# Ledger of designs, part 27: peptides against a protein of PDB entry 7UQJ

Target 1, 160 residues: chain A of PDB entry 7UQJ
Amino acid sequence: PELYQNFNITPPRGVLFHGPPGTGKTLMARALAASCSSDERKITFFMRKGADILSKWVGEAERQLRLLFEEAKKHQPSIIFFDEIDGLAPVRSSKQEQIHASIVSTLLALMDGMDNRGQVIVIGATNRPDAVDPALRRPGRFDREFYFPLPDVKARFKIL

## One batch from the design tools (peptide; aimed at target 1 E62, target 1 (a further copy) K56 V58)

Design b1_p12_8_s1 (made by RFdiffusion4, then SolubleMPNN; from b1_p12_8, 7 letters changed)
Fold by OpenDDE base, seed 2:
Structure b1_p12_8_s1 (fold): chain B 160 residues (1-160), chain C 160 residues (1-160), chain D 160 residues (1-160), chain A 12 residues (1-12)
Amino acid sequence: as target 1 above (160 residues)
Amino acid sequence: as target 1 above (160 residues)
Amino acid sequence: as target 1 above (160 residues)
Amino acid sequence: VEYYPPLTRVLP
């Protein structure tokens, strides 16, 4: 409430940070977590990698997502940061598409199941916004997108 | 062409970002990718980790490198960023040295096989420039080296 | 000697970088490694992830830690950076608690076994300082803690 | 299942 009460903004259920890799998406998501943490109001930051959800959570990815959202709900206000959420994109193998579809379906359900009154912000970082399932980019999910532009041309001129 | 036409600079086939880890090499490589992306000219950024090439691509590392360079060539203008390219250094086990030598040989061949007219820039980031095979640092490969110095002594004095 | 001789500061055996994820802890630890590297005095930087110590080094984590510290000692002056050192926190499974306790015990012993004359600095980065074993935060170990605050509220107001 | 780490293609 308070984090968004001052802004008259309906809390986005999700924020998509997109832009070229290392534009500081992870830095900024992480920078949001601690700028939202005052001494009076610690925000709990949960970080997961999209690729780790697919590779390390084989057979339990849905359960681990549920547990993550439950923990985030217990530790409100909280931020769930999915780094490389584009790693939850289907790799072009049929078995991976089914597993992926199930994980994405679970993530959708978890984002939809968050009461708008919950102080849980979900941040997805991707380098490939077009590889993120359009269903995740709908209102009430990752409905805000922030493009991370690069630092200015001046740095380019020093290197090129 | 255009990215380098304005600069009268022969496009380096490769750029080595070296310097202490997290001096922003990854940030800057990524910052180059999107500062080179105008609204009119999107640069495709490909990122790989040197350690992942050795550990995840066992038996197919060469093929994956070839596919990476082919995809980068298809998506010109493009940047291939090898994070931790020093992870393509031989770990002191004999089996790993052979695998490593083959991977490095493939990378050399791929860099040499890039027509200078290709809008594919290869950026290697390393913390250990001396652990990068000297063959990679020859003209027509990683022939430009950028040292990433640290943020100024003032940050050091705040921490030390 | 010289790195600390000019500062009249007893070299901390360990420095804990804590703060919300991507406040630049990794960037700064890495920025310390290179600011301490002069042209005359190259500092060797060793990086490991806490989660990788637990997941990739199953059954050899202690040995890999010992080897890391031995290599760091051979390559003095050196910095050992543990990224996500909070990943050396017990995950709530009993088997992982025992393995974790053994790894932490080994890390403690290695930090204690460093002669104060060694030019080996250990930097731990964590997002969860409270999840870091208090034994690691004692004098002669991670006895200096640096909070990485976020970049200013202005970036928050642009995104929120 | 050979988890080919997907090419992180960043299309700007």
Scores: peptide ipSAE 0.000, ipTM 0.176, DockQ to the pose 0.109
OpenDDE base, seeds 1, 3, 4, 5: peptide ipSAE 0.000, 0.013, 0.000, 0.000; ipTM 0.369, 0.229, 0.292, 0.357; seeds 1, 3, 4 fail the geometry check

Design b1_p12_8_s2 (made by RFdiffusion4, then SolubleMPNN; from b1_p12_8, 6 letters changed)
Fold by OpenDDE base, seed 1:
Structure b1_p12_8_s2 (fold): chain B 160 residues (1-160), chain C 160 residues (1-160), chain D 160 residues (1-160), chain A 12 residues (1-12)
Amino acid sequence: as target 1 above (160 residues)
Amino acid sequence: as target 1 above (160 residues)
Amino acid sequence: as target 1 above (160 residues)
Amino acid sequence: REYYPPLERVLP
């Protein structure tokens, strides 16, 4: 929030961290949360795992997403981090279409409904960016993407 | 492997990385693999997710675990990294007892069957160490545990 | 650089990673470099060890630092990572005063001379933050600090 | 294509 305000740049509503597993996506999200606060300004970090929203909140996933966004708004400045977001919002062509479609629709609406001036950043992390519904990757949603490559072996050797 | 050999330390058969989600457990496992490699000595890194072994290998999970350990042995020095190992080997008292018990039994046997002189390290990662079957945490298995604390929020904020 | 630009964060001129040995400081620096890269935008990662600059570049350490910063500037966006920076920039009151003072003075000048718009991030890592010259920890230099806590001591000792 | 992380030879 402040970080973007100081540069007069519209904060992304959503940031997608993607890359191979174990490249530090979740660690980076925590680092960002833990970099945008200060002793004077604490950021509230909300973390959810995509598969947990489907498995633990069967039939209430939409309500739980709404509650998550309301709590994040209440505790501004805040970060909502969705780990394994491909598990929450798979591509609509997957055979589990209807429940996933409803959750995706709810997440889309929640991201679209974020006030651009709101101090809520949404970070999604995935190992499979192509498994995330393209509708989530549109402007005003996860419109910014960060690739977390494997630490290039060749890049390591250039450093040694 | 070499790090342990150079110190005449018997390499642990298994290492459990535990701590809050996004503390860099998977990243550390990759870094250990990378730090123990040299231009002369490359480590093969095998990664599996506990829940994927159950969901993708239904009825073949035991065979797939055996194949994984054989491939790791063939490609020594190697690291087998189980991400979310609590999803593979839940506590035996869970209502899904029988399928999990078989997989746990297989994993126990595979870890017990590792020659202490083998250059195969097994790393498990979990956010819920208490959800891992205690039998896996015994000597000769995951007998070594690393806690990954949340990075101190206050210290991170000074940087970004 | 990109992470900071995309988040409209003024990239710190310098970031100090400090904490006990084996807390993942070097790993985090690599993960940051990796995380800020994309398919469209690669970050060049330069790594040096503080003690190596003193031991390998005796009499040329200043020149080598200048060359390092020029190469980093040429290969923007880039990260310069100094591992064990306390070995490069000890507190001025330490008995090895004169050679260290010259190198510290050069590093200070190089960090002060970085264009605030330059896509060069400097990361220092140390196990001894109090052994780093306080002049390096001032605004416009390593003005940002991350503490890497020990993973729970009890867990580490089971692995040692 | 499920991106199974390739058997990465973690080179040093």
Scores: peptide ipSAE 0.025, ipTM 0.406, DockQ to the pose 0.051
OpenDDE base, seeds 2, 3, 4, 5: peptide ipSAE 0.016, 0.006, 0.051, 0.006; ipTM 0.301, 0.268, 0.394, 0.254; seeds 2, 3, 4 fail the geometry check

Design b1_p12_8_s3 (made by RFdiffusion4, then SolubleMPNN; from b1_p12_8, 6 letters changed)
Fold by OpenDDE base, seed 3:
Structure b1_p12_8_s3 (fold): chain B 160 residues (1-160), chain C 160 residues (1-160), chain D 160 residues (1-160), chain A 12 residues (1-12)
Amino acid sequence: as target 1 above (160 residues)
Amino acid sequence: as target 1 above (160 residues)
Amino acid sequence: as target 1 above (160 residues)
Amino acid sequence: VEYYPPLERVLP
């Protein structure tokens, strides 16, 4: 509590995990979910992949995002983890703009609509933070960003 | 902030990661360090290995611990990660007692001397939590402990 | 070499990492790549995502797989890591069969064409091993499977 | 744009 209290930082509605692939972003998000649970207070962990929301739910992506946020709100305290969020919310490039723009707009609205007092944390993971729409990286959304460095070769050697 | 506020949890001065070797303890510690850094607030990650502190710094281990905590305090917010902390702070067995006892005592004092308001988190990782001096596992020190389970033994056996 | 020599284990052509999302499959694959690298023997790590091969390479996925295996062979010792391999090689369901079937067939042929003497290891990661084509799970392909359990909720709890 | 995802050679 106090670690975040002492920072006078508004609890991030959203946290962006960024860094090279396989640096443990997803693992950390799950670790956070597990670490925020207690025997008294279980955190519900929702995971979605950005590419899955676009590819599996063509035309339903907005609805699926809404349902995800509703379920997360219903099961508070909760964490929504978007793995590969750059796949869900790519920087608007001219030719793929419309479908991505609507999904991004929905995600923006959902993140903006989260009460600061809500027990829902949104974690986005990306290998390319620059590929995430800058609008998602603004205050009140993914306003905290966490760089997952490659574990230094020396550090990796000692994990085994 | 609020996630921790809502839990009324005193920020752990110390966290013990325990579990079989190669369960991702070191990796999680690095991911935590990375995941606590923002563009505005870079967390400084200090990593030491328990065995390295004992073996590389014979006679200087206490001073190195003090310097580590001072540097961590100077570079707040910071994480001190002790990998293989059982190597640094073994349960006092008769024959290695004195040197280990002084290092343990220094680490205890350093952890006790951390202001709860300090932006320094200490993470210890061990494969053998029972080999860590119980004094380090008391409230205000490594008072939170995380079991990193083996990925199913069948899983590990086949990776090698 | 020596790690596999000591076990008299035929070097697995393919290893399937399976388990819940964010259990560290990708991270373990990278850790393996790093740990199998020495100063004398650097392992080249190739990473692909199953969904990316299907979505980014519509019509070229087979060629991209061939090129990946050729590059991995050229840069031996090497690891090919397919993250989300269930996205690349889903169990043949009637409506998406043809495109997936050709990619699966190519991957099967590439794995079958790997000499046991080659210093190329293929690691597939999936959250759903049952969603991976059973043909890929046969001997000589992904014939070794590793379950990545959720780090117990209790384990992650205490990190925060 | 042929996104050849560059072989992210994560050279260890």
Scores: peptide ipSAE 0.009, ipTM 0.395, DockQ to the pose 0.096
OpenDDE base, seeds 1, 2, 4, 5: peptide ipSAE 0.000, 0.006, 0.005, 0.000; ipTM 0.379, 0.181, 0.273, 0.247; seeds 1, 4 fail the geometry check

Design b1_p12_8_s4 (made by RFdiffusion4, then SolubleMPNN; from b1_p12_8, 7 letters changed)
Fold by OpenDDE base, seed 2:
Structure b1_p12_8_s4 (fold): chain B 160 residues (1-160), chain C 160 residues (1-160), chain D 160 residues (1-160), chain A 12 residues (1-12)
Amino acid sequence: as target 1 above (160 residues)
Amino acid sequence: as target 1 above (160 residues)
Amino acid sequence: as target 1 above (160 residues)
Amino acid sequence: IEYYPPLTRVLP
């Protein structure tokens, strides 16, 4: 909120954190969740893993996504963090493609259905931005992307 | 590549990152993956969890390992990172021991079958180096070990 | 050991690490595990995820918890780290509430059954301290809590 | 359902 309020920037509906694994995407999404939470304005942080949406929510993934967005809307200001959102990428099996397409379509609809006045920020973390459905990367969805470069190994190997 | 090319060091087929959990092994493996990727030479990073190999790949773990190494070979230069490779340690149930022994044997064969000319580095991260099969720690496999010490708690507790 | 010996503090049976996700709770629990391990006194670190206890151990979660505590007792001094211990919070389905209540009751009994002379420290990491059963936060259980604040985002956004 | 964990190909 404050970061976006101070810059007169309409908070993006979605932010894509991409970069090599362990660059601190999860750490930063989590850091954003709490830097945006002041004592006066607690931000509710919702975390889900993309792979867990596919594997644990078989048959209910769409419903669980809807419930997640409803809960996030109830607990505004809120952040929905999808870790491993590239896990919502088509796995090369035809049966998983249909299930996956349905889940992605639901996520698209939920992101589109968020009123611009909603203080719900969606953060997707991926290691594979190219595996994220281009439809998710369109304006009004994950329309901002942050690349997480690796800390220079030269600096770390000098400490070891 | 460049790090090993500059030092005239034959890239180890496998590197074992060991140390207390959350010492940044995953972060460093990932940092290596991107420090070795220049704009001119993208390194493909493949990540798997040892426990996921056992739990998600029941009956196909060997095939998935083969496919992983084939994909890594196709996308050279590449890094295969096994997080929690100690999860490929025998769980004390007899049925899991046989399955586990087969998976470890497959991993050994895949590491041995990598031509030394392959720009495929295998990084195993473990918190329990003693739980890693000694056969994996032999020359031509995980023959280099990096200990990840903890950042001195004294330094961190001074900040809290 | 040394940290608690030097301060004449009876090591708590349980320590709750709470704070926003990615504050380094896992990193610190892991840092404690190795700062407490000297070359002379290796600490055995056991890690489990709360959500994995519920999802992977369906029907055996209690037994797996018992086995975990027995192994930790055999490998003293030891640390049991429960990552995402708030994953041992009731999921809103009635059938999961009963299973969850049973698992929590087992964890309570195991923590209570640890002799004060046991060099077994239990660390729970949660992002949602309020979702942790209050019974776990009582004296003799997770009776010490460490809040992990986020590193100031202002410092991190200056680097991006 | 053979859950093929997706090949996490991270292109840097």
Scores: peptide ipSAE 0.000, ipTM 0.185, DockQ to the pose 0.111
OpenDDE base, seeds 1, 3, 4, 5: peptide ipSAE 0.008, 0.000, 0.000, 0.000; ipTM 0.376, 0.317, 0.331, 0.367; seeds 1, 3 fail the geometry check

## One batch from the design tools (peptide; aimed at target 1 W57, target 1 (a further copy) W57 G59)

Design b2_p13_1 (made by RFdiffusion4)
Pose (drawn by RFdiffusion4):
Structure b2_p13_1 (pose): chain A 160 residues (1-160), chain B 160 residues (1-160), chain C 160 residues (1-160), chain P 13 residues (1-13)
Amino acid sequence: as target 1 above (160 residues)
Amino acid sequence: as target 1 above (160 residues)
Amino acid sequence: as target 1 above (160 residues)
Amino acid sequence: PPREAPPREAVLP
């Protein structure tokens, strides 16, 4: 931590996995979760699939998001993987419902808002990156974007 | 206050920060929240978002808004910051649930019934200005609109 | 009434001020209420909003609306003004609440219960006219309309 | 007697 405090830098804590289906996005997330449970320093893994937080009560989806990010603050070494994040956080449109744009606005305020979110890495896997809200694709929340392509010749050989 | 009585004008009590993502809106609100807590006279910063207002009970979200504005009037030199305010106050629509139009109407009434002395300042950052209700964007509610643009060369040099 | 009842032209049961925001609709009702700064028993003015009637309870909103209309009949020549009548009477649909829908179901029955010798006039204001419920715009209700447009050049000169 | 209104529910797709 002194190497990042040597400068006035904060580490990148957000990655957006994107690429075609079957290219290794969830596999890489699974390998990262299995590696986080065997290095004997507790990196807590939070798995979230799509719109797991959707509820029929008003304001319960935003409350579940606030609870997920808070429980991430309770244990500092924690990770949040959002599988199929284009279903949880679509581009905010006036035509669609307010529960979607309200979830996206809560996710924006919880990733880079007024309060610091802690040592929480946020990973999102998507097949449709341009269905993710463009305010979620900037540094401070999903700094990096890993493009997982269809494998080339050497990579297919290695997979096989 | 005599300058604002000599000319028959009321000081603006509302600001809407708007601009592209990552251009300085939450940063300015964070710098103003730190400047509220340093000096010989104290300004109270009230931070809000859509999650700690929206409720599942009838008449509880507007009661939370009223408690916020009454508590800010009690601590009279005050700032109220609504981040991602288009999620909290979308454009009123009959094809939406009534709770969003009821939040926008309560907010319009509470802003039209403030102290009328420049004691409660209301600051909102929407990232998208069109999504916010036009009734809130008229002078009397959010008087000033600060456009935080993408920085030009001298501004990029100063930021770097 | 000695003059206007000679010709049998009935006064309107419901007159609707509609227009863009900031066009002076609240000013006209405030100026008509200052024309109620006159002596008593003539042009009693009631200033209500799309809020401060609707409550947590199930009967106080309709009971208070019936009482407002009864006090309006008690002082015979009287005017009821509903500022932001889309807040009190939104569009009834299947995303609508039950308490607003019953407020509309009582306001309609109270406007049809108003006698033909027109001594209570109900003026209502809105910035979004096709967001008020369609039933109050039917004949025998809010049927005469006043459009308040943005000012032209001479009008802006007089305002400045 | 006065009664309370039921809780609100969100519409889902």

Design b2_p13_1_s1 (made by RFdiffusion4, then SolubleMPNN; from b2_p13_1, 4 letters changed)
Fold by OpenDDE base, seed 1:
Structure b2_p13_1_s1 (fold): chain B 160 residues (1-160), chain C 160 residues (1-160), chain D 160 residues (1-160), chain A 13 residues (1-13)
Amino acid sequence: as target 1 above (160 residues)
Amino acid sequence: as target 1 above (160 residues)
Amino acid sequence: as target 1 above (160 residues)
Amino acid sequence: PLELAPPLEAVLP
């Protein structure tokens, strides 16, 4: 919360965490949810994995996404974290299964439909930013991107 | 390697990182690799995802696992990190596909075949420790387990 | 940055990451710096180790701290990360070396002198929060604290 | 000289 005020940056509707695997994307998202939670003001953290939506919610993924956004809105302030979002929202291609296209379209609509006044932040995490549908990376969606570099050799030593 | 020398602890053959998703398991594994890497002594970090082994190495997964362990031995000191190891080594059941049983059996043999004198550490990460074959959790394999708790809710959000 | 606007939280001048060694404090700080860096808007990340300031900057540590804050202000948006800040800012005691007291006093003044409008975030990391001068933990300084819990005891032992 | 923290070099895959 407080970092964005310092930078005079309009809070994004969606933030894309990208970087090599094991750079702490999911950890950061959870960390964020955690620290914005005071004793009196807890942030509700919703987490979904992209591949799990496609595999577990076969034929109902769009409905489950809608329900997720509704629940996030009901429980605001909230964070929706999509881990491995490249699994949910792969780049649209002529070979793309109709199911993936529908899910991506639903996610686009849900992100567009978020009122910026809503205390709902959407965080997507991916190891493959280029595998995320470019439509999701446009303004009003995942318009802020966070590169999680591999920690430099000198940096990692101090964490252990 | 160097961490274990510092503590006079016998390096485990295998370490299981377990805990809820986004607790930093993969990040910790990478952080360990980089921290044990001095300027003169870099640790080689090998990473595989359990589900990727099953999906991408269909019919050759056992050979690819063997090659991975051989390369890790050649490039020691090294870390082999299996992310989502529950995808590679699901609990053995009467309903288990023969393919999974073969891969698990190969991984068991590879871990058993590691000389503790080798500077090869195997780290498995899972969100579902109960979905990992108990045979992998025995002494000489993933005989060390790391619970990554959800970071406490008060801590992390003040950074963003 | 943007998360704080969503929650109507005043951005801290300083954030203290505390928790046992190997909890990912330094990693988190770097991940934050990298994440807040877009292609168009990179955050400058300054890192210092508390003990290095005392050991490498003997007799000039105060000047080096001033220069660090000046450079961070010039290169804003920026993060100043003090790793092992307990080495720089030990608890004031009657037995405290005059050098440490001077450095701590300088750091206090620098943190107090930060305009909250400046896009400079100070992150301190320590394994020993009780070894950090309480004056640094007051409002307008490291007034936000992040506890990096130990991964449960069963967890950490197997990495190390 | 204030050494800028070197860019996080990509850990080789």
Scores: peptide ipSAE 0.000, ipTM 0.345, DockQ to the pose 0.109
OpenDDE base, seeds 2, 3, 4, 5: peptide ipSAE 0.000, 0.000, 0.000, 0.000; ipTM 0.174, 0.209, 0.288, 0.215; seeds 2, 4, 5 fail the geometry check

Design b2_p13_1_s2 (made by RFdiffusion4, then SolubleMPNN; from b2_p13_1, 6 letters changed)
Fold by OpenDDE base, seed 1:
Structure b2_p13_1_s2 (fold): chain B 160 residues (1-160), chain C 160 residues (1-160), chain D 160 residues (1-160), chain A 13 residues (1-13)
Amino acid sequence: as target 1 above (160 residues)
Amino acid sequence: as target 1 above (160 residues)
Amino acid sequence: as target 1 above (160 residues)
Amino acid sequence: PRQLWPPLEASLP
């Protein structure tokens, strides 16, 4: 929180963390959530995975998204972290089932419907930023993107 | 930056990152520094280790701290990151050498002497928050504390 | 261990993580340990700092290294992580005290004495790979090296 | 047996 107050930067509604798997995206989101909580001011951290919302709540995913955003609003200040958001909001293709289009539409509406005065931040993490619907990457949504580079490719291959 | 603007939290002069070793404290500090630097507004990042200042600058550690804070003020907006701050500012005990008490006193004075208008943030990282002098953990100094837990095994499977 | 078992890759006896301070070396080691632990197969993680072994165990550092490797062998599958390994095994110079040469010799012997069938992996992290004794970087020891670059500045700005 | 110092970090759960 302090860094933004000092720099007079208008907070995005949504932030996209992107980069190869294992680059610390989820760790960063948790650490930011921890880093904004004090003894006087606790931040509520909501974590969801894109694929888990689709697979566990077939036909209810839109309702679960709405409930998640309502619960986040109720427990302000709060962070909603979508891990693997490309699983929740894949690029709109002619082959995508109407269900995916509807979930993306719901997420767009929920992000657009956030009052700029609300203390709810949305973080989306993906390994495939190009697989996230471009409509989510527009201003007032995930308008901020963070690349988590691979530790030098030689580095990761030799741990594995 | 945005999280703090959203939460209307007065920026602490100092932030204490604490948690088990290898929980990403130093990575987070670099990440925050990187995350606050734009093409228009670069943040200068100063990194020091507590034990290194004591060992390399025996008798000059206070002067080096003053110079570090002056250089950070000159290159605003800036972040000063103390890794292993428990090595620089151990808990005051009757067995502590006068040198440690003097270094802690200098760090207290430097943090208290930061104008609230200054764009200098101090981050201290430790594995032992209880080993940091309680005077540094008071309001206007390291008044915000962030616990870095061990990464949950389940959470990590989906990052990798 | 599990990553190597899963990919049918012969695990190196030792892996060197190198890169600037705060690039996530220690975090990555913990992460690999966590990612290789399942409900059925827990990995025991041993963490030591090079400088801590030298400073806390003056004259007993060799014995403590032997005990560490014995305990890691007893609790297989296991990972031994040496943070700041350049503090434990600095480059052999004519100015190195016989103690440092003996510690390096002990570490060499312990790594050479690891049976290739053992489920013990050694990870060394350093900010200065050129400060690590070249004998440790030979095949059958730290024969795999991983560079951890600084996180790209552009990426992180949109999280905060 | 001398205890290893620092203590064994707990097995990552």
Scores: peptide ipSAE 0.000, ipTM 0.299, DockQ to the pose 0.078
OpenDDE base, seeds 2, 3, 4, 5: peptide ipSAE 0.000, 0.000, 0.000, 0.000; ipTM 0.173, 0.291, 0.268, 0.219; seeds 3, 4, 5 fail the geometry check

